# Designs tried in a protein design run: peptides against a protein of PDB entry 3VA4. Part 90

Target 1, 107 residues: chain A of PDB entry 3VA4
Amino acid sequence: EPIGQLRLFSGTHGPERDFPLYLGKNVVGRSPDCSVALPFPSISKQHAVIEISAWNKAPILQDCGSLNGTQIVKPPRVLPPGVSHRLRDQELILFADFPCQYHRLDV

## One batch from the design tools (peptide; made by RFdiffusion4, then SolubleMPNN)

Design b2_p21_5_s2 (from b2_p21_5, 16 letters changed)
Fold by OpenDDE base, seed 2:
Structure b2_p21_5_s2 (fold): chain B 107 residues (1-107), chain A 21 residues (1-21)
Amino acid sequence: as target 1 above (107 residues)
Amino acid sequence: AEAARRERIRAHAEAVRAAEA
């Protein structure tokens, strides 16, 4: 069962979409094989990874050397490739220019 | 609420791009 969620906010691409997050590595990218598949040309095939080691631990977000970057919105931070960022509940993230939000599920 | 958040994120993205340009 999912222990987290990544929400893609609505935009010109279409309506809001929710992606379940599971234990282990959840790859964010344009490839349809990604756990979080964002089929947009500005998203790298393997853009970033959200790793969840346990249900009661904060996930770790890392950019995978994406072309258009991964950013934390508040507080503002551009993530250098491979640098770990522990996600807070309700954290706002930009993958390229696509606004997303992480939500911890209470399971 | 979601619209407001989306707008804030959009504004942030634009600011980042402007700063790095």
Scores: peptide ipSAE 0.114, ipTM 0.689, DockQ to the pose 0.058
Fold by OpenDDE base, seed 4:
Structure b2_p21_5_s2 (fold): chain B 107 residues (1-107), chain A 21 residues (1-21)
Amino acid sequence: as target 1 above (107 residues)
Amino acid sequence: AEAARRERIRAHAEAVRAAEA
């Protein structure tokens, strides 16, 4: 069962999309085999990872050395590659220039 | 409403990137 959700807001790329997040590593990237597949040129093949633990279910976000970066909106932060960021519910994230939002599911 | 929000986020991202450059 999904523990969280990553929402990609609508834009010039197309409509809004929701991606389920599961326990373990959820890779965000352009590659089609990613858990969160964002098939856009500005997204790295393996852009970032969202890891969710069974202990607290709070996701840890890491940039994987992406070309165009991963950013937190509030508080503003550009994530250095490999540095862990604990996601809060409703947190806004930029993968390159694509705005997303993490949502913790009630399960 | 979402368009306005996206613009705010984009503008914020640009500001953050500029600050980190």
Scores: peptide ipSAE 0.116, ipTM 0.687, DockQ to the pose 0.056
Fold by OpenDDE base, seed 3:
Structure b2_p21_5_s2 (fold): chain B 107 residues (1-107), chain A 21 residues (1-21)
Amino acid sequence: as target 1 above (107 residues)
Amino acid sequence: AEAARRERIRAHAEAVRAAEA
C-alpha cells in the first residue's frame, strides 16, 4: 500500500493526478516506467527521485540533474542536483514548471 | 479556496522561472 502521495495539480496539461508513493525510490520523470510518470517535454526522463525509507520518516527528494530543475515553493529554492531535501507533509514542489504537492498518507 | 491556492502556486512558478532565466 502507498505511504505517500504526489499530487500533480491541474493545469493546461490536464486534470489533477495523484501518484502513490511507496517504500524505496519513486522516480519522477517523463519516462513512462517512472513511478511518477509526467509525460511532458520539459520533464527529464529521470527528473527526480523521492525516496521513502520508512512510513514514519520524512521522504527525501533529490533532483537527478534534470534539465529544467526541481524547486521547493515554500520557502522558494532550487534544489541542487543530488542534494537531499527532506520533504515535509503538504510540501509544494515544482518539477520544471509543474506544480505538485507531497502528502503523507495516514495508513 | 483550492482555486486560489493553485493560482498562488502558478504565480510562484512563473516568478521562479523569471528569476532563474
Scores: peptide ipSAE 0.111, ipTM 0.695, DockQ to the pose 0.057
Fold by OpenDDE base, seed 5:
Structure b2_p21_5_s2 (fold): chain B 107 residues (1-107), chain A 21 residues (1-21)
Amino acid sequence: as target 1 above (107 residues)
Amino acid sequence: AEAARRERIRAHAEAVRAAEA
């Protein structure tokens, strides 16, 4: 069962999409075998990873050395590759220039 | 090129924040 959710907001690419997040490593990337598959040219094949170690622990986001980066919106900062960022509920994230939002599910 | 990239990211982040306000 999913522990969290990543929402891709609507834009020029198309409508809003929701991706379930599970215990373990949820890879974000352009490759179709990624847990969060974002099939856009500006997304790296393996762009980032959201790791959830337990239902009661905040997920950890890491950029995987992506070409176009991973950024936190508020407060704004670019995530250095491989550096752990603890996700807060309702956190806004940019993968390249695609705005997303993480939220924890009540399970 | 990198400076320009960072500026585009900053500008986009600000636009996203404005949209969420």
Scores: peptide ipSAE 0.070, ipTM 0.634, DockQ to the pose 0.057

Design b2_p21_5_s3 (from b2_p21_5, 17 letters changed)
Fold by OpenDDE base, seed 4:
Structure b2_p21_5_s3 (fold): chain B 107 residues (1-107), chain A 21 residues (1-21)
Amino acid sequence: as target 1 above (107 residues)
Amino acid sequence: AAEERRRRIAETAERVLAEEA
């Protein structure tokens, strides 16, 4: 069952979408086989990864050397490629120019 | 290449912030 959720906010691309996050690696990218598939040209095929371990259900976000980057909104921070960022509940993330929000599920 | 990437990201951030404001 999902441990978290990644919400893609509504925008010019269309309505809001929610993606379930599971234990292990949840790949964010334009490729259709990604766990979090964001089919937009500004998103890299393999853009970022959200990893959730059994030991710590707080996800670790890493940019995968994406073309247009991964950023935390508050406090503002560009994630260097491959550097781990521990996600907080309700954290706001930019994948390229697409704002998203992580939500920890109570399971 | 790294500098160009940082520039693209910064410009993207500025655009998104402007759209949200």
Scores: peptide ipSAE 0.379, ipTM 0.819, DockQ to the pose 0.114
Fold by OpenDDE base, seed 5:
Parts: structure tokens; sequence; C-alpha cells
Structure b2_p21_5_s3 (fold): chain B 107 residues (1-107), chain A 21 residues (1-21)
């Protein structure tokens, strides 16, 4: 059923965590209502969104005007708020100070 | 405000990437 996966790497906050991604909007944020709930002070309540329109299309990542930003690691790029970024498989993302990785699932 | 945000993001990137490498 999940189309993709977002991995939160281990760190001082704790162990690695994997979040399933589904068709539609997957909100990343500190609020418990978020599909990808990251309960950390540096994460905005609604930090970013990963939208998946179809199984055969690349997901779209947008920052939601977060306080501490959303960045692509390679090549380095700060995402302007509300600007669409098409995710590549295995892409490394920083939500504030938390490194994550997007993984396309075999569906 | 935008400048402040950019500064915060840049500082965060430097810290995280330094720890990762």
Amino acid sequence: as target 1 above (107 residues)
Amino acid sequence: AAEERRRRIAETAERVLAEEA
C-alpha cells in the first residue's frame, strides 16, 4: 500500500525510524497529526509536504515556510518555501537539523 | 526576516554536515 518510505537516520535524538509514504499529501512536521511526525522542537508544526500523485511519478517535496528550513544534500540546495522539488530515489534531505532519506518502494 | 531564516539554515547545514562527515 505505501508508495515510498522516508528514513530518519539515527542520531542524538534516538534510533533510526522509517515512515511510510502514501498517495496524496504526506505532511512532515512536529504536530502529531502529520503523516511523518517528527516530534522535535526544531521542526515546525507543519514543516514540509511530500506529495505523491501516482505510483509511477516522482514525489514532489515542498517546504511549508518552516523556521529552520528544508534542504537537499547533494547537490546542496535550500528549498524556497512553496517551491516544488521532484524527489529522486535515495535522495538525502535535511528537515531542520535532521537528515533523512527518501526511498521508492517496489510496488 | 528572510535574511535571518537563511542564516539559521546555513548554520544548521554546516553543523549537520560537519557531524555527518
Scores: peptide ipSAE 0.388, ipTM 0.826, DockQ to the pose 0.113
Fold by OpenDDE base, seed 1:
Structure b2_p21_5_s3 (fold): chain B 107 residues (1-107), chain A 21 residues (1-21)
Amino acid sequence: as target 1 above (107 residues)
Amino acid sequence: AAEERRRRIAETAERVLAEEA
């Protein structure tokens, strides 16, 4: 059962898409085998990871040394590669130039 | 290089901000 959701907002790339997030590692990237597959050239094959543990359901976001970065929108922050960022509900994230939003599900 | 990466990210951010504005 999904613990969270990552929403990719609509844009020039296409319509809005929602990705379920599960316990463990949810990889964000251009590679088709990623949990959150974003098949766009500006997204790294393995761009970032959102890890959710049973101990703490608040996800940890880490950039994986992506080419075009991972940013928190407000307050603005570029995430250094490999540094853990605890996601808050409704957090707005930029993976490269793609705005997304994390949503915590009530489970 | 870290500096080059920061530059790319900054440029991306500026582009996104311009598109959203």
Scores: peptide ipSAE 0.376, ipTM 0.814, DockQ to the pose 0.159
Fold by OpenDDE base, seed 2:
Structure b2_p21_5_s3 (fold): chain B 107 residues (1-107), chain A 21 residues (1-21)
Amino acid sequence: as target 1 above (107 residues)
Amino acid sequence: AAEERRRRIAETAERVLAEEA
């Protein structure tokens, strides 16, 4: 069962979408094989990864050398490729120009 | 290359955050 959630906010692309996050690597990218598939041209095929090593540990977000970047909204921070960032509950993330929010699930 | 990447990201942030605000 999912232990986290990534919410893609509604926009010109369409309605809000919620992606379940599981233990292991949850790849964010344009490729359909990604756990979090964002089929938009500004998203890299393999854009970023959210790795959850344990249910009681904060997920790790890493940019995978994306073209248009991955950044944290508050406080603002552009993630250098391959640098680990521990996600906080309710954290707002920009994958390219797509705002998302991480939510920890209590299961 | 890195500089160009940073520029793209910064410009995107400004647009997106302005719209969300």
Scores: peptide ipSAE 0.396, ipTM 0.830, DockQ to the pose 0.112

Design b2_p21_5_s4 (from b2_p21_5, 17 letters changed)
Fold by OpenDDE base, seed 4:
Structure b2_p21_5_s4 (fold): chain B 107 residues (1-107), chain A 21 residues (1-21)
Amino acid sequence: as target 1 above (107 residues)
Amino acid sequence: DEAARRERIAAIAAAERARAA
């Protein structure tokens, strides 16, 4: 069962979309093989990864050396490739210029 | 480009606050 959710906000690209996040690695990228598939040209094939541990279910976000970057919105910060960022509930994230929000599911 | 990035971030944050209200 999903432990968290990544919401892609609606925009010119289309309607809002929700992606379930599971224990282990959830890859964010343009490739359809990704757990969080964002089929947009500005997204790298493997853009970032959200890893959720079984220990505390708290996700760690890492940029995978994406072309257009991964950014935290509040407080604003560009994530250097491979640097771990512990996601907080309701955290706002930019993958390239696509706004997303993580939230923890009450499971 | 840096200014544009800051503007985008601010806009997203503002939109999120509006939705939460």
Scores: peptide ipSAE 0.134, ipTM 0.678, DockQ to the pose 0.045
Fold by OpenDDE base, seed 2:
Structure b2_p21_5_s4 (fold): chain B 107 residues (1-107), chain A 21 residues (1-21)
Amino acid sequence: as target 1 above (107 residues)
Amino acid sequence: DEAARRERIAAIAAAERARAA
């Protein structure tokens, strides 16, 4: 049962895509083995990780030392590699140049 | 979707600001 969802907004790459997020580590990256697979050249093979410890706790986002970075949109912030960021519901995130949004599922 | 479009634009703008800071 997914605990959250990451939405990749539509763009030049194609239509909107929704990725379910589960308990544990959800890796975001270009590698097809990633939970959130973003098969784009500007995305690092292992770009970031969204870790969910419990259904009633906010996920933690960490950049994994990606080439093109992970950024919070509001307020604007580039995430230093390995530094924990607690995701808020409806948070807007940039992985490289790709805008995404996290939202919590009603569990 | 118009809402998604607006948010994409805002995100790109925010990224530019963040990289410049």
Scores: peptide ipSAE 0.198, ipTM 0.750, DockQ to the pose 0.050
Fold by OpenDDE base, seed 1:
Structure b2_p21_5_s4 (fold): chain B 107 residues (1-107), chain A 21 residues (1-21)
Amino acid sequence: as target 1 above (107 residues)
Amino acid sequence: DEAARRERIAAIAAAERARAA
């Protein structure tokens, strides 16, 4: 059962896509085996990770040393590699130049 | 929402500037 959702907004790359987020590590990256697979050249193979704990359902986002970075939109913040960011519901995120939004599910 | 889309684009531009600087 998914605990959250990551929405990739539509753009020149294609239509909107929703990715379910589960307990544990949800890897964001270009590699096809990532939980959140973003098959775009500007996305690193292992770009970031969204970790959801059984003890704390609020996701923790960390950049994994990506080439083109991970940023929080409001307030603006570039995430240094390995720095934990606690995601808020409806938070807007940039993976490289791809705008996304985290959504907490009612489960 | 078009306003939100413009905001996202502006945020992307800001992020690019931050990486370049």
Scores: peptide ipSAE 0.177, ipTM 0.719, DockQ to the pose 0.063
Fold by OpenDDE base, seed 5:
Structure b2_p21_5_s4 (fold): chain B 107 residues (1-107), chain A 21 residues (1-21)
Amino acid sequence: as target 1 above (107 residues)
Amino acid sequence: DEAARRERIAAIAAAERARAA
């Protein structure tokens, strides 16, 4: 059962897509083996990771040394590689230039 | 150019803040 969700907003790449997030490590990247597979050239094969340790704890986002970076929108911040960022509900994130939103599921 | 990149990111961020609000 998913604990959270990552929404990829619609854009020139195509329509909106939703990715379920589970307990453990949810890898974001271009590789089709990633939990959140973003098949775009500007996304690194393993770009970032969203780790959920428990249903009642905020997920941790880390950039994995990606080429084009990971940014938080509000307040604006570029995430240094390997530095933990606690995700807030409804957090807006840029993986390279792809806008996404995390939200917690009420389960 | 990093300045141009930051400008593009800011524009995307502003658009998404408006969409998500």
Scores: peptide ipSAE 0.124, ipTM 0.689, DockQ to the pose 0.054

Design b2_p21_6_s1 (from b2_p21_6, 15 letters changed)
Fold by OpenDDE base, seed 1:
Structure b2_p21_6_s1 (fold): chain B 107 residues (1-107), chain A 21 residues (1-21)
Amino acid sequence: as target 1 above (107 residues)
Amino acid sequence: SAAAREEERAAAAAYYAARAA
């Protein structure tokens, strides 16, 4: 059962999409085998990772050295590659120029 | 709500635009 959700807002690419997040590593990237597959050229094959551990259900986001970066919107912050960022519920994230939102699910 | 979502999108877009400028 998913512990969280990553929402990709609608845009020129298409409609809104919701991706379930599970315990372990949820890879965000252009590669089709990613947990959060964002098949867009500006997204790196392995762009970022959202890891949820058994010890703490609060997700940790890390940029994986992506070409176009990972950014937090409020407050604005560019995530340096490999630096852990604890995601807060309803947090807004930019993967490249794609706006997303993390949502903690009640389980 | 739709309004809230659009506000969120706008905030994200604004940040990106500022970052890219």
Scores: peptide ipSAE 0.110, ipTM 0.667, DockQ to the pose 0.036
Fold by OpenDDE base, seed 2:
Structure b2_p21_6_s1 (fold): chain B 107 residues (1-107), chain A 21 residues (1-21)
Amino acid sequence: as target 1 above (107 residues)
Amino acid sequence: SAAAREEERAAAAAYYAARAA
């Protein structure tokens, strides 16, 4: 069962989409085999990873050396590639220029 | 709440806009 969810807000690209997040590595990227597949040119094939080690632990977000970066909105922060960022519930994230939000599911 | 969700979207959008400017 999914432990978290990543919401892609609606925009010019299309409607809002929700992606389930599971234990282990949830890869965010343009490649269709990614757990969170964002089929947009500005997204790297393997853009970032959200790793969930346990249901009761904060997920870890890492940028994978993406071309257009991964940023946290509040407070503003550009994530250095490969550096672990512990996601807070309701965290707002930009993958390139695509606004997303992580939230923990009640399981 | 709906208001909270809208605020979240707005915050993300504002950040993007500021970064793009």
Scores: peptide ipSAE 0.082, ipTM 0.651, DockQ to the pose 0.034
Fold by OpenDDE base, seed 3:
Structure b2_p21_6_s1 (fold): chain B 107 residues (1-107), chain A 21 residues (1-21)
Amino acid sequence: as target 1 above (107 residues)
Amino acid sequence: SAAAREEERAAAAAYYAARAA
């Protein structure tokens, strides 16, 4: 059972998509093997990781040295590679130029 | 809601636009 969700907002790429997030490491990337597979050229094969250690703890987002970066929208922040960022519920994230939103599921 | 989604999308877009400028 997923305990979090990453929403990819609709855009030129297509409709909105929701990706379930589970305990452990959820890799975000262009590779189809990623938990959150974003098959877009501007996304690195392994772009970032969202690690969830417990259902009652904020996930940790880390950029994996991606080409086009990972940014938090509010407040604006470019995430340095490998630096842990605690995700807040409803936090808006840019993977490259793709807007996403994390939210915790009530389970 | 649709309104909420539009607000979030707009916020993300605004940030990207500002960053790209």
Scores: peptide ipSAE 0.091, ipTM 0.664, DockQ to the pose 0.035
Fold by OpenDDE base, seed 5:
Structure b2_p21_6_s1 (fold): chain B 107 residues (1-107), chain A 21 residues (1-21)
Amino acid sequence: as target 1 above (107 residues)
Amino acid sequence: SAAAREEERAAAAAYYAARAA
């Protein structure tokens, strides 16, 4: 059962996409076996990870040493590799130049 | 709402544009 969702906003790449997030590690990357598969050249094969330890805890986002980086929009912050960031509900995230939004599902 | 989502996307895009400049 999904606990959260990562939304990729629409753009030149195509329409909006919604990815379910589960307990454990949800890998964001270009590889098709990633939980959040973003098949774009500027996304690293294993770009970042969203780890959810419990349904009632905020997820942790970490960049995995990606080529083009991971950034938080508000307030602006570039995430150094391996540094934990607690995701807030409705958090806006840039993976490379792809804008996404995390939201907690009401379960 | 649709308007809210578009505003959020625009904010993210603006951040990226500023960072890339």
Scores: peptide ipSAE 0.100, ipTM 0.669, DockQ to the pose 0.035

Design b2_p21_6_s2 (from b2_p21_6, 14 letters changed)
Fold by OpenDDE base, seed 5:
Structure b2_p21_6_s2 (fold): chain B 107 residues (1-107), chain A 21 residues (1-21)
Amino acid sequence: as target 1 above (107 residues)
Amino acid sequence: SAAERERELEEAAAYYAELAA
């Protein structure tokens, strides 16, 4: 069952989409086989990864050397490639210019 | 609210997009 959720907010690309996040690595990218598939040109094929090691631990977000970057909104932070960032519940994230939010599910 | 968050994120996205250009 999903442990978390990544919400892609609505925008010019279309309506809001919610992606389930599971234990292990959840790849964010333009490739259709990504756990979080964001089929947009500005998203790298393998853009980032959200790794969830346990239901009671904060997920780890890493940028995978994406072209247009991964950023935390509050407080503002550009994530260097491969550097681990522990996600807080309700964390606001930009993959390139696509706004998303992580949500821990009540599991 | 979700709408407020979306507006905030949109502004942030625009800012970061500009920085990345």
Scores: peptide ipSAE 0.041, ipTM 0.651, DockQ to the pose 0.041
Fold by OpenDDE base, seed 1:
Structure b2_p21_6_s2 (fold): chain B 107 residues (1-107), chain A 21 residues (1-21)
Amino acid sequence: as target 1 above (107 residues)
Amino acid sequence: SAAERERELEEAAAYYAELAA
């Protein structure tokens, strides 16, 4: 069962898309085999990872050394590669220039 | 509000897009 959701907001790239997040590692990237597949040239093949443990359902976000970075919107922060960031419910994230939002599911 | 959030996202996206260019 999905524990969270990552929403990609609509834009010039297309309509809004929702990606389920599960226990373990949810890889965000351009590669089609990623859990959160963002097929855009500015997204790295393996851009970031959202990891959810059984001990704490609050996800940990890490940039994987992406070309165009991973940023928290509010407050603004560029995430250094490999540094753990605990996601808050409704947190806004930029993967490259693609705005997303994490949503914790009530499960 | 949703409108404020959208504006904030747009501004942030523009800023970081310039940094990435």
Scores: peptide ipSAE 0.043, ipTM 0.628, DockQ to the pose 0.039
Fold by OpenDDE base, seed 2:
Structure b2_p21_6_s2 (fold): chain B 107 residues (1-107), chain A 21 residues (1-21)
Amino acid sequence: as target 1 above (107 residues)
Amino acid sequence: SAAERERELEEAAAYYAELAA
Protein backbone atom coordinates (compact mmCIF):
# COMPACT_ATOMS: atom_id res chain seq x y z
CA GLU B 1 0.00 0.00 0.00
CA PRO B 2 1.17 3.55 -0.66
CA ILE B 3 2.70 5.51 2.20
CA GLY B 4 2.74 8.85 0.44
CA GLN B 5 1.53 10.66 -2.62
CA LEU B 6 3.08 13.04 -5.10
CA ARG B 7 0.59 15.31 -6.82
CA LEU B 8 1.43 16.92 -10.14
CA PHE B 9 -0.71 20.05 -10.39
CA SER B 10 -2.67 20.82 -13.52
CA GLY B 11 -1.06 22.93 -16.20
CA THR B 12 -0.39 23.24 -19.90
CA HIS B 13 0.60 19.57 -19.85
CA GLY B 14 -2.89 18.53 -18.81
CA PRO B 15 -4.93 17.71 -15.70
CA GLU B 16 -3.74 16.98 -12.19
CA ARG B 17 -2.14 13.57 -11.64
CA ASP B 18 -1.46 11.72 -8.39
CA PHE B 19 1.41 9.26 -8.01
CA PRO B 20 1.56 6.78 -5.13
CA LEU B 21 4.80 6.58 -3.15
CA TYR B 22 6.02 3.39 -1.49
CA LEU B 23 8.73 2.23 0.88
CA GLY B 24 12.15 2.43 -0.73
CA LYS B 25 13.28 4.57 -3.63
CA ASN B 26 10.69 6.30 -5.77
CA VAL B 27 12.46 7.64 -8.83
CA VAL B 28 11.12 10.79 -10.47
CA GLY B 29 11.94 11.10 -14.14
CA ARG B 30 10.97 11.15 -17.79
CA SER B 31 11.62 7.44 -18.22
CA PRO B 32 8.38 5.42 -18.23
CA ASP B 33 10.03 2.98 -15.81
CA CYS B 34 10.18 5.62 -13.08
CA SER B 35 7.85 5.35 -10.08
CA VAL B 36 6.87 8.93 -10.79
CA ALA B 37 6.94 9.13 -14.56
CA LEU B 38 6.81 12.70 -15.82
CA PRO B 39 6.93 12.31 -19.62
CA PHE B 40 8.09 15.82 -20.40
CA PRO B 41 11.21 16.85 -22.33
CA SER B 42 12.42 19.23 -19.60
CA ILE B 43 12.48 16.37 -17.06
CA SER B 44 15.63 14.25 -16.96
CA LYS B 45 15.27 10.51 -17.55
CA GLN B 46 16.29 10.04 -13.93
CA HIS B 47 15.61 13.44 -12.40
CA ALA B 48 15.28 12.92 -8.65
CA VAL B 49 14.54 10.30 -6.01
CA ILE B 50 12.16 10.25 -3.06
CA GLU B 51 13.29 7.65 -0.54
CA ILE B 52 10.91 6.50 2.18
CA SER B 53 12.46 4.36 4.90
CA ALA B 54 9.39 4.06 7.15
CA TRP B 55 5.79 5.22 7.30
CA ASN B 56 6.50 7.40 10.33
CA LYS B 57 9.63 9.07 8.96
CA ALA B 58 9.90 12.00 6.59
CA PRO B 59 10.87 11.03 3.04
CA ILE B 60 14.22 12.16 1.69
CA LEU B 61 14.28 14.00 -1.63
CA GLN B 62 17.48 14.18 -3.68
CA ASP B 63 18.13 15.66 -7.08
CA CYS B 64 20.06 13.23 -9.27
CA GLY B 65 22.00 15.82 -11.23
CA SER B 66 19.06 16.78 -13.38
CA LEU B 67 19.46 19.22 -16.23
CA ASN B 68 16.74 21.63 -15.12
CA GLY B 69 16.92 21.11 -11.38
CA THR B 70 14.76 20.40 -8.37
CA GLN B 71 13.52 23.16 -6.10
CA ILE B 72 11.60 23.54 -2.88
CA VAL B 73 9.03 26.30 -3.32
CA LYS B 74 8.46 27.57 0.22
CA PRO B 75 10.83 28.49 1.58
CA PRO B 76 12.58 28.72 -1.79
CA ARG B 77 15.56 26.43 -2.15
CA VAL B 78 17.39 24.94 -5.11
CA LEU B 79 18.57 21.44 -4.24
CA PRO B 80 22.19 20.75 -5.16
CA PRO B 81 22.66 17.28 -6.65
CA GLY B 82 22.82 14.54 -4.04
CA VAL B 83 21.92 16.79 -1.11
CA SER B 84 19.26 15.28 1.12
CA HIS B 85 16.09 17.22 1.83
CA ARG B 86 13.53 15.85 4.27
CA LEU B 87 10.07 16.44 2.86
CA ARG B 88 7.44 18.00 5.07
CA ASP B 89 3.82 17.04 4.64
CA GLN B 90 2.24 19.25 1.98
CA GLU B 91 5.68 20.29 0.70
CA LEU B 92 5.65 22.04 -2.67
CA ILE B 93 8.34 20.98 -5.13
CA LEU B 94 9.39 22.05 -8.61
CA PHE B 95 10.87 19.41 -10.89
CA ALA B 96 12.17 21.62 -13.64
CA ASP B 97 9.17 23.96 -13.96
CA PHE B 98 6.51 21.41 -12.97
CA PRO B 99 4.88 22.15 -9.60
CA CYS B 100 4.19 19.16 -7.38
CA GLN B 101 3.10 18.50 -3.82
CA TYR B 102 4.06 15.72 -1.44
CA HIS B 103 1.34 14.38 0.86
CA ARG B 104 1.85 11.91 3.69
CA LEU B 105 -0.83 9.23 3.87
CA ASP B 106 -2.09 7.93 7.19
CA VAL B 107 -1.64 4.17 7.05
CA SER A 1 17.37 38.62 -9.11
CA ALA A 2 17.24 36.05 -6.34
CA ALA A 3 14.85 38.20 -4.33
CA GLU A 4 12.49 38.56 -7.26
CA ARG A 5 12.58 34.82 -7.90
CA GLU A 6 11.80 34.11 -4.26
CA ARG A 7 8.77 36.38 -4.38
CA GLU A 8 7.56 34.66 -7.53
CA LEU A 9 7.94 31.27 -5.88
CA GLU A 10 6.09 32.41 -2.77
CA GLU A 11 3.21 33.65 -4.86
CA ALA A 12 3.17 30.36 -6.73
CA ALA A 13 3.28 28.46 -3.44
CA ALA A 14 0.28 30.36 -2.12
CA TYR A 15 -1.65 29.71 -5.31
CA TYR A 16 -0.96 25.99 -5.38
CA ALA A 17 -1.52 25.62 -1.63
CA GLU A 18 -5.01 27.02 -2.05
CA LEU A 19 -5.53 24.78 -5.05
CA ALA A 20 -4.60 21.76 -2.95
CA ALA A 21 -6.84 22.77 0.00
Scores: peptide ipSAE 0.032, ipTM 0.576, DockQ to the pose 0.040
Fold by OpenDDE base, seed 3:
Formats: C-alpha cells, structure tokens, sequence
Structure b2_p21_6_s2 (fold): chain B 107 residues (1-107), chain A 21 residues (1-21)
C-alpha cells in the first residue's frame, strides 16, 4: 500500500495524475521506469527523488541535478542538487515547470 | 478549493519557468 501520493496537477500537458509513493526511494523523472514518471522533455531522466523512510516521518525530497530544477512553491525555494528537503503534508512542488503536490495518505 | 490551488500553482509555475530560463 502507498504511504503517500504525489499529485501532478492538470495543465496543458493533460489531466491530473496521482502517483503513489512507497517506502524507500521514489524517483521522479522522465524515464518510464521512474516511480513518478513524468514523460515530458523538460523533466530530466532522473530529476528528483522522494525518499520515505517510515510512514510516520516526513519524506525527503532531493533534486538530482536536474536541468530545469526542483522548487518548493510556498514559500518559494529552489532546491540545490542533493540537498535534503523535508516535505510537509500538502507541500506544493515544481519539477521544472510542472506543479505537483505531495500529501500523506492516511493508512 | 482545487481550482484555487491550481491557479496558485500555475502562477508559481510561470514564475519559476521564467526564473529557470
């Protein structure tokens, strides 16, 4: 069962999509084998990673040296590559220019 | 609402797109 969810909001790319997040490393990237596969040219093959160590701990988001970056929306913050960011529930994230939202699932 | 959230995100996306360019 998933521990969290990453929602890709609807946009010019298409409708909203929800990606389940599991314990361990959930890679966000353009590659189809990523846990969160965002098949868009502005997304790096391995763009970022969301690591969940436990169901009761905040996930850690790291940019993987992506070309177009990873940013927290509110408050705005560009994530330096490899620097751990603890995700808050309902946190809004930009992978390149694709807006997403993390939320913890009640399991 | 979801619509409000998406609008906020869209604005942020636009901003960061410009910033990253």
Amino acid sequence: as target 1 above (107 residues)
Amino acid sequence: SAAERERELEEAAAYYAELAA
Scores: peptide ipSAE 0.043, ipTM 0.652, DockQ to the pose 0.039

Design b2_p21_6_s3 (from b2_p21_6, 16 letters changed)
Fold by OpenDDE base, seed 4:
Structure b2_p21_6_s3 (fold): chain B 107 residues (1-107), chain A 21 residues (1-21)
Amino acid sequence: as target 1 above (107 residues)
Amino acid sequence: DEEERRRELEEARAYYEKLAA
């Protein structure tokens, strides 16, 4: 069962989509085999990773050296590649120009 | 809460616009 959820908000690209997040590494990227597959040109094939551990269910977000970056919205922060950011529930994230929101599931 | 979601979405988009400018 999923431990969390990543919501891609609706936009010109289409409707809102929810991606389940599981224990381990959830790769965000344009590649179709990514856990969070965002098939958009501005998204890198391996854009970022959201890692969730059993001992610490708060996800760790890292940019993977993406071309167009990963940003936290509030407070504003551009994530340098490989630098860990602990996600808070309901945190807003920009993968390139795609606004997303992390949601911790009650499991 | 849809109202809250809308506000958060708008904030995210506004932030992007600033970054892109």
Scores: peptide ipSAE 0.049, ipTM 0.658, DockQ to the pose 0.035
Fold by OpenDDE base, seed 1:
Structure b2_p21_6_s3 (fold): chain B 107 residues (1-107), chain A 21 residues (1-21)
Amino acid sequence: as target 1 above (107 residues)
Amino acid sequence: DEEERRRELEEARAYYEKLAA
């Protein structure tokens, strides 16, 4: 059922974790009710959103005006709040200082 | 504290840029 996956790489915070992504809006944030819950102080309660449509499986990432920002790793780029960014398979993302990777699932 | 946060971000970017290459 999941269309994609967001992987949080391992670090001082703990081991690697994988979060399923579904059709519609997947909210990334510190709040426990987020689709991708990252319970870390540097993550905003509602940090960013990954939206996936049925007609286009490529997700759209938007920062929600987070305190510590959302960045694309290669090439390095800070995402302005509310500006749409189309995610590519295997793309590396920083939510604050937490490195993640998007993976498209073949279903 | 802000300086530490900036340093952590820069280190993370540098490390994972190499992985993305």
Scores: peptide ipSAE 0.042, ipTM 0.639, DockQ to the pose 0.062
Fold by OpenDDE base, seed 5:
Structure b2_p21_6_s3 (fold): chain B 107 residues (1-107), chain A 21 residues (1-21)
Amino acid sequence: as target 1 above (107 residues)
Amino acid sequence: DEEERRRELEEARAYYEKLAA
């Protein structure tokens, strides 16, 4: 049972895709074995991680030393590698240049 | 709001492009 969701918005890469997020570490990356697999050249094999410790706590987003970075949209902020960012519900994120949105599921 | 989201994404893209330039 997923407790969160990461939405990849539609673009030149294709249609919108939704990725379930679970308790623990949800790795975002180009590698197909990632929880959130974004098979795009500009995404690092292991790009970032969204860690959810509990359903009632904000997930933690960390960039994993990605080549093209992880950024919060509003307000704009580049995440330094390994620095924890507490995700807000409905937060917009750029993994490289791919726009995504996190939202909590009603569980 | 879709329009707001669109504007935010456009701003984010512009920001990223500027950083990557």
Scores: peptide ipSAE 0.068, ipTM 0.670, DockQ to the pose 0.038
Fold by OpenDDE base, seed 2:
Structure b2_p21_6_s3 (fold): chain B 107 residues (1-107), chain A 21 residues (1-21)
Amino acid sequence: as target 1 above (107 residues)
Amino acid sequence: DEEERRRELEEARAYYEKLAA
């Protein structure tokens, strides 16, 4: 069962989409094989990864050396490739310029 | 709340747009 959710907010690309996040590595990327598939040109095939080790631990977000970057909205920060960022509940993230939000699900 | 979120996103977008320019 999903431990968290990544919401892609609506925009010019289309309506809002919610992606379930599971234990282990949830890859964010343009590749259709990604757990969080964002089929947009500005998204790298393997853009970032959200790793969830346990239901009671905050997920870890890492940029995978994406072309257009991964950023935290508040406080504003570009994530260096491979550097672990502990996701806070309700955290706003930009994958390239696509706004997303992570939130923990009730298990 | 939604309005606040929107403002935060807009500010972030503006910031990163400047960086990318």
Scores: peptide ipSAE 0.034, ipTM 0.626, DockQ to the pose 0.037

